# Peptides against a protein of PDB entry 3PUK, part 3

Target 1, 227 residues: chain A of PDB entry 3PUK
Amino acid sequence: ERGLKSVVWRKIKTAVFDDCRKEGEWKIMLLDEFTTKLLSSCCKMTDLLEEGITVIENIYKNREPVRQMKALYFISPTPKSVDCFLRDFGSKSEKKYKAAYIYFTDFCPDSLFNKIKASCSKSIRRCKEINISFIPQESQVYTLDVPDAFYYCYSPDPSNASRKEVVMEAMAEQIVTVCATLDENPGVRYKSKPLDNASKLAQLVEKKLEDYYKIDEKGLIKGKTQS

## One batch from the design tools (peptide; aimed at target 1 F113 I124)

Design b1_p10_2 (made by RFdiffusion4)
Pose (drawn by RFdiffusion4):
Structure b1_p10_2 (pose): chain A 227 residues (1-227), chain P 10 residues (1-10)
Amino acid sequence: as target 1 above (227 residues)
Amino acid sequence: NSEFEVHSPP
């Protein structure tokens, strides 16, 4: 099947689980709020065992160290989600697991990355970005994770316009992961209608997905596709 | 060994 959640599942399995899957052994997977919703969206937790995951745990709440099991961190590039990882490895009195495999849902800010590039420890065996920042609500419907996006788009023009841009970029880069997961590099068009916000956004997406496919690294897509 | 496949955000 080609359901939207089937497509995403095929990406998570190959880009995440298979990428660190060692045939004979199992791992513990750690999730933040987003990745929890993402995985619950496109599979049952039963399917995870077959993918080398014996235990899933919340990265937020404190956990008991299992120094003989390797950890699979499947998290977003969020300060909270990352600070929790740094609690397990490096500073201080660490560690908590035998090895660390980090998979960011989206591009990791240099700011956050540096905080883990230092307290690195030989543990972090891998750090990838898979570029999936959306929820496959239905086989043909997707939703983003841009908190309070509606308000910061139609609010007046007061002090909280600086956040509007933050929301506008968050939507743009998050939409781009939708195209990348679908292996599409579509042309961009907007409606040029009420308030003309789709124009500002259409430009951000156009610019960001040009920069995106200048780096992909999957090498499957470059230049505009038939979409 | 440590492997990093991190890219700068667009």
Fold by OpenDDE base, seed 1:
Structure b1_p10_2 (fold): chain B 227 residues (1-227), chain A 10 residues (1-10)
Amino acid sequence: as target 1 above (227 residues)
Amino acid sequence: NSEFEVHSPP
């Protein structure tokens, strides 16, 4: 069995690099905080060079224009990352790169997508959503990227109940991306003690798994993976 | 059978 890291890398290679690959063409790749961690977890700089990436830049930092090169944006679908992208291409006179390929790590909300479309559609050669919202640590271990998850999940303050629900939903979505990456629809088990958090999260995961496989790209309904 | 187990942090 191939380790989770190799599976993630293979998915990124297929979904991102192979999708925008042009023979003899080098690109600048722009990463945000999450995708920096993601790529660092599953590949080396040499791997990226082989995929036609000459330089990696942080999307949040001020960068010098390289107007002769195309840019590959591998970013999360957040207002912050999108705003940084828009700064690179929002002005005709201030375009930092020749053109953009955009790959989002998750579903991009329509509001953000429309904002991009309205401002810089002519500069975008490709815009695609992939479904990788986790960090592989080991062959069988991964971590989630949900800010303040611990605080909200274990806060005794009732005023945080709504935030707790949002955090749990985000965690559930990321877990589903792991399952999707592994092409698995597992049975969900949980321990109910000491808090009902595990039960709630399990229910969310189960529901999202059902939804994902019911409406997957191939229109296939995948049954539960046998244990 | 692949199973996903949810655990609360210690």
Scores: peptide ipSAE 0.030, ipTM 0.398, DockQ to the pose 0.025; fails the geometry check
OpenDDE base, seeds 2, 3, 4, 5: peptide ipSAE 0.029, 0.026, 0.020, 0.025; ipTM 0.392, 0.384, 0.352, 0.379; seeds 2, 3, 4, 5 fail the geometry check

Design b1_p10_2_s1 (made by RFdiffusion4, then SolubleMPNN; from b1_p10_2, 5 letters changed)
Fold by OpenDDE base, seed 3:
Structure b1_p10_2_s1 (fold): chain B 227 residues (1-227), chain A 10 residues (1-10)
Amino acid sequence: as target 1 above (227 residues)
Amino acid sequence: ESVFEIKKPP
C-alpha cells in the first residue's frame, strides 16, 4: 500500500538530508507548493525533525531572517520558487539565512540556473537536482502536478495546440521521474480513445526515458523492464 | 564534490 511512498521517502532522505547532514546542526527547510504536497505524502513532521529540520517555512511567504542558521531549499525549478530564493540571498536585500542548500525536484532550466549562479553563488553550499516530480498516492499510483493540464489537453480550441504540447512535455517529464525513482524502464500502456493525447504522451515518455538513461549519473543504458 | 550538480534535460 505504501511501497511507492516509502521509496520516495528513502530517496529524499538519501539524496537531500544525508547529502547536507552535519552533526549537531539544525536547518530551516523552505518548501514550495509542490514539495509541501510531496513531503506530506511520504513523511511526517517527526521524520523531518530526525533529519535535522527544526522548522518548515513556505518559500512564497514573507519570512523573518534567521541569519545564524543555514537553509535547506527543497523546491521545484520554477521561476516563482527561484525568485523567492533569490529574494532571500540576492544582492538587492540582506541575506535571510547563513547559507543555502538547494535541491531541485527536477531539471533546472539553464536560464534559472545561470541566474542563481550569477547572483547567489557565494551563499550556496550545494545545488543539486534529485528528479522527483510526482506525488505518490499508493504503492503503484501517483499523481502529476502540471498546471492547467486538463484544460489544455481537452481544449477544443486549436489555438491551444502549442500550450497542449508544453503540458504534455511536462507530464512526460514527471512520469520519467517515477521510472527513475523506481529504477525501471517500462513499456507504456494507454487508451487511445477518445483523443490521441494518450498516444502522444506515451511517445514522449518513451523518448524521454531513453534520453534519461543515456545521460544518467552512471552513464548506463538501461534496457526495457517488465511492467 | 562540486557545489553545483546538474543534469541536462532529456
Scores: peptide ipSAE 0.060, ipTM 0.670, DockQ to the pose 0.652
OpenDDE base, seeds 1, 2, 4, 5: peptide ipSAE 0.005, 0.006, 0.017, 0.021; ipTM 0.365, 0.396, 0.527, 0.541; seeds 1, 4 fail the geometry check

Design b1_p10_2_s2 (made by RFdiffusion4, then SolubleMPNN; from b1_p10_2, 7 letters changed)
Fold by OpenDDE base, seed 5:
Structure b1_p10_2_s2 (fold): chain B 227 residues (1-227), chain A 10 residues (1-10)
Amino acid sequence: as target 1 above (227 residues)
Amino acid sequence: DSVFDLKKRP
């Protein structure tokens, strides 16, 4: 059973493909490193074809213009991915595509968002933030995309404490996206031994979940769901 | 709806 994968796919279908669907229209989809892994984990090319995607391209690569087609950018809100987008639609060069739909996998920093708006707002038909920053593996399994997480979390070196905190924060954020995708506010369970990492992470997750639902539900705290 | 749909954030 691959319940989580199907849930993630449904979320993407609803938040992205249904959002920009136009009858008879095919789009080129641009992916970055993370979203390539994400889509590969929960769908097939045939699924994308059904959603009106003719081809997928790597945003980091040099690409030939296809000026008659609109582009769907499904990317992470990173400077690298945003810069690649800006090169496609910047005012100084010819636009590579007819127009752009942008879907970020997470919150886009205001600095990046403002940069986009200032450079190519006229080319953008849609810019939306979705909340999927994890890779589904099995029905109840997902993986995090946090570089060097294992190294820093298990490092006995006190000099890595600051970096460990950053890693923990990133992990917690991604876990919250899982909960948001599943529409859950679970009671967080963890193994406290042999290291305190799980406890610290759990606390971060709980706090972030609380903050998420406070904001999402206009100050209301969603009751705990099944763990 | 609006072109730019930003999610609420803390």
Scores: peptide ipSAE 0.172, ipTM 0.786, DockQ to the pose 0.531
OpenDDE base, seeds 1, 2, 3, 4: peptide ipSAE 0.021, 0.015, 0.017, 0.018; ipTM 0.543, 0.544, 0.552, 0.539

Design b1_p10_2_s3 (made by RFdiffusion4, then SolubleMPNN; from b1_p10_2, 7 letters changed)
Fold by OpenDDE base, seed 4:
Order: sequence, then C-alpha cells, then structure tokens
Structure b1_p10_2_s3 (fold): chain B 227 residues (1-227), chain A 10 residues (1-10)
Amino acid sequence: as target 1 above (227 residues)
Amino acid sequence: SIEFDIKPRP
C-alpha cells in the first residue's frame, strides 16, 4: 500500500547508506546513468546530505582526485561503470580517493567481480550487491533500463530474435528486483499481444522468481504471495 | 578490511 518510491528509498538507505555509515565521516558518491535516475526518482539532495554524502559525481566523467575522502560507488554492474571504477583505483592510475565502498544495483558477473578483485582489492572496504534495477515512477509504476529494448522486442526482422531474447531476459531480471524490493513473490499476469512478448516475459519472470526465492537474500524460501 | 556480500551465482 505504500508508494514504491518510498519503499525503494528505504531499501537504499538500509542496504547502502546504513551499511557503510561511520560517525563523522563524509563520502563522495559516484553514480552512473542508472543510479542517477534511480536516486533522483526517490530522494532529494538533502536526503543524501543527511546520509553523509557531501558531493555527488558522475562516474563516467573525468574527476579531480580527493584523496582524503572515501568514495561510495553506487553503480550498475556493467563493464562501463566497472571500468570507470578501475580507472579511479586501478594499477594504471593514481587513486582518486582514499578507499571505496561499492554497491551494485544487481548481480555482478564473475568476470567483472574478478577483475575488480585482481586490480583494486586493497582499496575496497565493502562490496555488496543489492537488488534494485528499476526506476520507480509512481506508487505502482516503474520503468526498466534495458538498452534497445523497445527496438528489439518489436523488430519485425527475424535476425533480431536472439537479441530479443537477451533483452527479454534482462527485463525479467529487473522485474524480479521489483518483487524483491517489495518482498513479493507474485503470480505473474499479462495481457496478450500480437508478438507474444508479454507471454514470453511472464514466463521468464516466473522462472527467475522461482530461482531467486530458492535462496533469497536472507537464505529463506518464500512462497507465492498475492498480487 | 575488505568485506564482500555477494549472492550465490546460479
């Protein structure tokens, strides 16, 4: 019954800010494209200040070092964002910050995770995956961040079929993070469309929900909930 | 010290 925006903010506060909070310590926060949209959708700058964030920086942009301050990276687990992090702390570059706390918005692939460990392990104080890969719009409305999703899902070109499946899977994963955020394991409903995209997506979501709740973040199995 | 909280991968 509570608004999705407030739920998302509470989760971020608990999973990210409370997790790395130290009394009297201020941090620089690094955001990517997705997390910029995410935070802008559910909080204000004043809220971030209250959580000990003094400055927000775009991870993709060139930034001046602030070596006396620790950095909070709230980023998506993408090669682009990870590469930017590595530039800040990697062996090929001087450290821009004192240390790093990394919070990924979703599952970080082993390849990226291993790359981080191999290069920057001494600079990392915390590395955590949270499950928020959607943008809350309204109390019961959210948007997804899947590049080229619209194009591939509705492309009449059969050569795009493989890419369409990849996109659909990514969308399903993000929908599952909504459910996780709401602590829900719903039955999935859909409205049939000519291209059967809704049906395919529904099946993927159901499967991923089942997999997710085999062992959730708390090591619990959650039965189906009403939605 | 470094601390990781990573979910099991399928």
Scores: peptide ipSAE 0.035, ipTM 0.560, DockQ to the pose 0.673; fails the geometry check
OpenDDE base, seeds 1, 2, 3, 5: peptide ipSAE 0.023, 0.020, 0.024, 0.006; ipTM 0.434, 0.479, 0.514, 0.350; seeds 1, 2, 3, 5 fail the geometry check

Design b1_p10_2_s4 (made by RFdiffusion4, then SolubleMPNN; from b1_p10_2, 6 letters changed)
Fold by OpenDDE base, seed 3:
Structure b1_p10_2_s4 (fold): chain B 227 residues (1-227), chain A 10 residues (1-10)
Amino acid sequence: as target 1 above (227 residues)
Amino acid sequence: ESVFELLPKP
């Protein structure tokens, strides 16, 4: 029932908490909208305490400085979240925290990454991209966090075609993160009626899976997983 | 360990 949730939690524990863990050290964790939902879906506050998190803060809110503590940013690679991080460390004289550990839930665009490096490099102890951009619901069910997906995918207005493609790309990327998390390369099943959206999405997923496994961290090509 | 660890980009 909670198989996917446990897998996601173990992945986060290994990729994020174990990566920046220091004995006797407590951190403040900064979350955005997506990662708040993500952690809420797969762990409890007690779990986070065990991982050395003393308090969780919303990255979008105004927060009081805690200059003696390091901050763990577990955030999506979006302009909004990155801008909030930059506000915390962009000022040389008024850094909110002692140092930062940054963990992105997906690929960080070069533009955002370069902006971070240019302004906050000295404050960053770790910056890591992980590949978890979905919300687990059940053992085999997850939800995607793609704003306006329904609107653009089902809009009859042809002027929305370009935006529809962007949304489909984002959905496909998140689906691939599920496969990566589960270490699977499955065949994709879909219903083609009444619109071709499912077919298009399936093609995007297949392409992205191929790309992901061809250039994975180990440089290995993984074959298709039997359904 | 390096400060930056990025995913491979296609």
Scores: peptide ipSAE 0.264, ipTM 0.840, DockQ to the pose 0.554
OpenDDE base, seeds 1, 2, 4, 5: peptide ipSAE 0.031, 0.022, 0.025, 0.027; ipTM 0.529, 0.421, 0.391, 0.398; seeds 1, 2, 4, 5 fail the geometry check

## One batch from the design tools (peptide; aimed at target 1 K11 Y212 D216 E217)

Design b1_p11_1 (made by RFdiffusion4)
Pose (drawn by RFdiffusion4):
Structure b1_p11_1 (pose): chain A 227 residues (1-227), chain P 11 residues (1-11)
Amino acid sequence: as target 1 above (227 residues)
Amino acid sequence: GERTLIERPED
């Protein structure tokens, strides 16, 4: 099947689980709020065992160290989600697990990355960005994770216009992971209609997905595709 | 797509 959640599942399995899957052994997977919703969206937690995951735990709440099991961190590039990882490895009195495998849902800010590039420890065996920043709500419908996006798009023009841009970029880069997961580099068009916001956004997506496929590293897509 | 920031071998 080619359901939207089937496509995402095929990405997570190959880009995450298979990428650190050691045939004979199992791992503990850690999730933040987003990745929980993402995994609950495209599979049952039963399917995870077959993928090398014996236990899933919340990265937020404190956990008991299992220094003989390797950890699979499947998290978003969020300050909260990352600060929690640094609690397990490096500073201080660490560690909690035998090894660390980090998989970011989206591009990791240099600011956050530096905070873990230092307290790195030999543990962090891998750190990848897989570029999946959306929810496959239905086989043909997707939703983003841009909190309070509607308000910051139609609010007046007061002090909280600086956040509008923050929301506008968050939508743009998050939309780009939708195209990248579908292995599509589509042409961009907007409606040029009420308030003309789709124009500003259409430009951000156009610019960001040009920069994106200048780096992909999957190498499957470059230049505009038939979409 | 995907990108790799750090990749290290196992022991």
Fold by OpenDDE base, seed 1:
Structure b1_p11_1 (fold): chain B 227 residues (1-227), chain A 11 residues (1-11)
Amino acid sequence: as target 1 above (227 residues)
Amino acid sequence: GERTLIERPED
């Protein structure tokens, strides 16, 4: 089995770069906070150059227009990142780039997508969702992008119970994206803790895995592959 | 899984 970093890179290469590749064409790539961390964890700038990326820019920062170049947005489906994109393409006169390719790291809510369509649909050549919402640390280890996970999950304050559920839901979703990336349907194992967080999370993961493989793009239902 | 929301021809 290949290391998780190489698997993630291969996924990005095939789902993002190969999807919008044009021979001899260079693109500017726009990243947000999460995708900056993601790419830095699994590739080098030289790798991006080989994929036709001339420069990478932070989507949150002010940028000079490069109107003759197309832009590749590899971003999370958040209001903040989308708002920055909309400022780049919200009007014909304000377009910073020739056209846009958008690849979201997770499911984009209809409300957010509708906001994009309403203002700049003609500027978008591609808009896709790729399910990569985790950061690979080593061959078999990854981290999740869930703010305040430690605080809410380990808080003894009962007032945080509802927020704890939200955090666990988000964690479970991201774990499922790992399984999807690895093309695996694992048996979930956990160690019980005093607050029983591990048991709850395991149940959420199992449920979400079941749902994912029932409705995957290929219509395939996979059995458990390993524990 | 992955979902395509918009797909247009290349220039």
Scores: peptide ipSAE 0.569, ipTM 0.938, DockQ to the pose 0.621
OpenDDE base, seeds 2, 3, 4, 5: peptide ipSAE 0.568, 0.568, 0.565, 0.567; ipTM 0.938, 0.938, 0.936, 0.938; seed 2 fails the geometry check

Design b1_p11_1_s1 (made by RFdiffusion4, then SolubleMPNN; from b1_p11_1, 3 letters changed)
Fold by OpenDDE base, seed 4:
Structure b1_p11_1_s1 (fold): chain B 227 residues (1-227), chain A 11 residues (1-11)
Amino acid sequence: as target 1 above (227 residues)
Amino acid sequence: MYRTLIENPED
C-alpha cells in the first residue's frame, strides 16, 4: 500500500520539479503558508536539494534579490501570495530573480491570472495549475486548508449561512483534489450530524467529482468506487 | 489534470 504522502510527493515531483528541471541549474523556491505545510508533510530538505532547489524562502517575507537565479514559486492561488509574487517581478528595474516558474496548487481565478499576465508575463517561463489542495497526514488521512472552516460550518448563527456555503464549496474542491491526486472517483459516504453539514458536503463533492472527470484532459471515465 | 497558463521560451 502506498501512503498518501508518497503519492503527493510523487505528484509534486512530476508536475512541478520535473516540469521545470534544467540540467545543472539551481533554483530558489518560494513557498506560502499552505505549500510550506504541504512540502513539510511529504518531503525533506534533502529531497528538495535533489530536485535542484538550493534554498526555500517564504514568499510573504522581504527577501534579498538574487537576480542571477531563477525562482520556483509553488504557491496557492490567493491574492496574498500573488501580490507577493507581483512585488518580486512587478518592477522592471527591481526584479528579485532572473525568471519565474509558477505552480499553483489549485485553480487560479482569472482575476488573479490577469494581474500576473499584465505585469509579469515576460518574466514567467512556466505558469501551471496542479491539483493539490490538501495536507497529507497519514496513509489515508489528510487535512484541508480552509480558513475558519470549523467556525462557519458549526455556527448556529443564521447570518453565517452564506459563508458556510462558501466554506463547504472550498472544502469540496480540496477533497476533489485528493481524489484527483489518487486518481480515484469514489462514492462519497458520510456520517449524519445534527446540522446536516456532512450531507451537504457530500453532495458538493459528488457534483464536483462529476464535473472534474467530465473535463479531464485524458478523457478517462472512471467508475465510482466505494471508498 | 493540469492546466498550463503560461509557457514562454527559456533565456
Scores: peptide ipSAE 0.490, ipTM 0.926, DockQ to the pose 0.647
OpenDDE base, seeds 1, 2, 3, 5: peptide ipSAE 0.485, 0.460, 0.467, 0.479; ipTM 0.924, 0.923, 0.923, 0.926

Design b1_p11_1_s2 (made by RFdiffusion4, then SolubleMPNN; from b1_p11_1 with G1S E2Y)
Fold by OpenDDE base, seed 1:
Structure b1_p11_1_s2 (fold): chain B 227 residues (1-227), chain A 11 residues (1-11)
Amino acid sequence: as target 1 above (227 residues)
Amino acid sequence: SYRTLIERPED
């Protein structure tokens, strides 16, 4: 039985570091709030050094140019993170780094990608989606990055019903990414609460799991697994 | 699975 932290690390190593690794080359890595938490949960700085990362920088902060080094952006596909990237490469001024590798933790909307492509496409060596949008806590425990989930899911205010549905959808999507990372198609178990949130979420997860494995780009269709 | 949006050769 594999721990979730080790599985997540192996996925990042394969999808990100192995993908852009060059012998003898060091890169600067840019992280946002989510990916900082993600990497902190599953690796050490020594692990990153072994993967050719010399220093980690916060993408939100003002940074001095290091024009001789390539930059590895491991970030969420959000307007905030993308805007920070565009400040590094999207201006008529000199680029902060030699080139960019971008790895998004989740699906990048076309509108957001088009904004990147229009301004700094030539500076980008790689741009990929790696589908890791959760934080591992323990061997089989994880948390989701869904702001205000507790507030909306358990709000007694009927005016929050529409937002509750959006939150449930986001949570279900992230749970599916966990299953994909573990290469599992589990049976979903839940305990109902007074507001029946658990059953609604379970139904969304089941549907999304089915869709994911049916349309898997690798052509891999999996049946139900033990979990 | 991973989706590749941009891929260029290394320097």
Scores: peptide ipSAE 0.469, ipTM 0.915, DockQ to the pose 0.633
OpenDDE base, seeds 2, 3, 4, 5: peptide ipSAE 0.451, 0.472, 0.467, 0.469; ipTM 0.911, 0.916, 0.916, 0.916; seed 3 fails the geometry check

Design b1_p11_1_s3 (made by RFdiffusion4, then SolubleMPNN; from b1_p11_1, 4 letters changed)
Fold by OpenDDE base, seed 5:
Structure b1_p11_1_s3 (fold): chain B 227 residues (1-227), chain A 11 residues (1-11)
Amino acid sequence: as target 1 above (227 residues)
Amino acid sequence: MYRTLIENPEE
């Protein structure tokens, strides 16, 4: 199956589950709102069991300690998710799990990472950024998770101009993660609108694509293709 | 690209 869902699952399997796999070891997986939606879109519970996940827990909810098991945190790099993680490992007495593997769906800001290092570094076996920040809907169809994107992009209030730029930046980043997941360097196409939002977004995407492939771990240089 | 932020050995 070459659908986007299967591609996304394969990426998660390789980047997350294979990365922290240990023979005979079961882990508890912690998910946030985004990753819950993400995994729900591209896998079944049986798939997760095959990858050594015994149970899935919501990172936002109160959970009973399982101190003999390691935890796999597959979460977005947000203050809320990070704070929940910190509560799990912030003190020796409150340590809920044996150790942690953390996989962020996007680039983790230094501010959040520094908080983690300051309090929980010894409890973490591995922390990585895997850059998958979209939800696959159908083959070659995906949705972005950028809160209030429509509101800010089409707001007539000039005071929202700065926020609009932030939103566009976030959207561009997520689109790039799609391209990275699909191993594509597309020629960006867009429909012009009166506010030129599409044009601006396209420019951001192109710039970020260039940056991504210039520093790609695989050292791959790809030409632009129609997408 | 997958940036590794922390890598600690198993205890």
Scores: peptide ipSAE 0.432, ipTM 0.912, DockQ to the pose 0.676
OpenDDE base, seeds 1, 2, 3, 4: peptide ipSAE 0.425, 0.414, 0.424, 0.443; ipTM 0.909, 0.910, 0.910, 0.913; seed 4 fails the geometry check

Design b1_p11_2 (made by RFdiffusion4)
Pose (drawn by RFdiffusion4):
Structure b1_p11_2 (pose): chain A 227 residues (1-227), chain P 11 residues (1-11)
Amino acid sequence: as target 1 above (227 residues)
Amino acid sequence: GERTLITEEDV
């Protein structure tokens, strides 16, 4: 099947689970709010055992150290989600697990990355960005994770216009992960209609996905595709 | 797509 959640599942399995899967042994997976919704979206937690995950736990709430099991951190590049990881490794009196495998849902800000590049410890065996920043609601419908996006797009023009851009970029880079997961580099067009916001956004997506496929590293797609 | 920031050989 080519359901949207099937496509995403085929990405998570190959880009995350298989990438750190050691045939004979199992791991503990850790999720933040987003990755929880993402995984609950495209699979049952039963399927995880076959993928090398024996226990899934919330990265937010404190946990008991299992210093003989390796950890699979499947989280977003969020200050909260990352600060929690730094609580397990490095500062201080650490550690909590035998090894750390970090998989960011999207590009990690240099700011956050530096905070973990220091307290690195020999533990962090891997740190990848897989670029999946959306929810496969249906086999043909997707939703983003841009909190309060509607309000900050149609609010007046007061003080909170600085946030509008923050929301506009968050939509753009998050939309780009939708194209990248579909292995598509589509041409960009907007409606040029009410308030003309699709124009500003169409430009951001066009610019960001040009920079994106200048780096991919999957190497599967470069230059505009038939979409 | 995907991107690798840190590998095991980098540690």
Fold by OpenDDE base, seed 2:
Structure b1_p11_2 (fold): chain B 227 residues (1-227), chain A 11 residues (1-11)
Amino acid sequence: as target 1 above (227 residues)
Amino acid sequence: GERTLITEEDV
């Protein structure tokens, strides 16, 4: 019943915790709103302790410096989360932690990435993108983190068309991250509705899947899997 | 592709 949760946890363990693991070292982990939900959905505090995390802090909150400890930032690549990180390392006198490991849940825009490099590269030991933009619920069920998705997708107001497109794009992107995490290239299935939203979303997903697997670093074009 | 920034650890 926890198949998807297990897969997500395994991905995080491999991509984040194993990547920055140092024997005998404890880290402070900084989370944002999304990653708090993500970790809460697929692990326990005891699991995090086993991975060398001594305490979890909210990146948005004002925190006391712990200058002797390294920090693990597991955050979304948003301006808000990035700005909070930058405040932690913006000046020599204001450095809250010894150093930082940053793991983004999705592709970080070049503008943000460059801003980080320019501001505090010396404080960053590692910075990676791990591409997990969904919350596992059940063995084969997940939720998307797209604000107001339902509202805009089903809005009868034509003025919301632009926002609807943005929302659908974001949904499609997150679905692709699920597929990538599960190492699947599914045939997209949908039930048509009067608004044809499902069809449009399916097309977006298919396109993004194609793009993802074409550009896959391993050069492996995977065939369609059962979804 | 995954973009990675890695800096040296302070010895």
Scores: peptide ipSAE 0.076, ipTM 0.736, DockQ to the pose 0.331
OpenDDE base, seeds 1, 3, 4, 5: peptide ipSAE 0.062, 0.077, 0.082, 0.071; ipTM 0.728, 0.735, 0.741, 0.732; seeds 3, 4 fail the geometry check

Design b1_p11_2_s1 (made by RFdiffusion4, then SolubleMPNN; from b1_p11_2, 4 letters changed)
Fold by OpenDDE base, seed 5:
Structure b1_p11_2_s1 (fold): chain B 227 residues (1-227), chain A 11 residues (1-11)
Amino acid sequence: as target 1 above (227 residues)
Amino acid sequence: MTRTLISEEDI
């Protein structure tokens, strides 16, 4: 069985690099915190060079313009990452790069998508959602990048209930991206003790899996796979 | 479902 890391890399290669590939063209790649961790988990710099990436830069850092080169943004659909992108292309006279390809790791909220479209659509060659919001650790092990998940899930403070719900939703969404990446619709198994957090998360995942496969581009409802 | 934005310059 091909390890989860290799599956993730193949998906990124197909969905991102092959999609924006142009013969003889080198690109600068912009990463955020999550995608830095993601790529570090499943590829090497040599792999990125083979895909036509000459330089990797952090989207949050100040960067010198390279106006003759196109930029590949592989970023999470967050206000912070989007705002950094918009600063790179917001001014017609001071664009940092020649053009942009944008690949979001998950569903981009309409508000952010529309903000991008309204401000710098002419600079964008591609904008896609690729649905990879997890970090592969081992062949069958992955981690989620949800800030403060531990704190809110296990907080005894009732005032954190609303935040706990948000965190659980985010975790469920990321788990669904794992299933999508593996092309699986598994039965969800969990241990319910000592807290019901696992049960709640499982229910959210089940619901989101149903929604995902109902709206699949193929129009096919995928049955449950063996877990 | 993947939403795609393509600029008119590539069309």
Scores: peptide ipSAE 0.046, ipTM 0.687, DockQ to the pose 0.402
OpenDDE base, seeds 1, 2, 3, 4: peptide ipSAE 0.045, 0.043, 0.042, 0.045; ipTM 0.682, 0.683, 0.672, 0.680

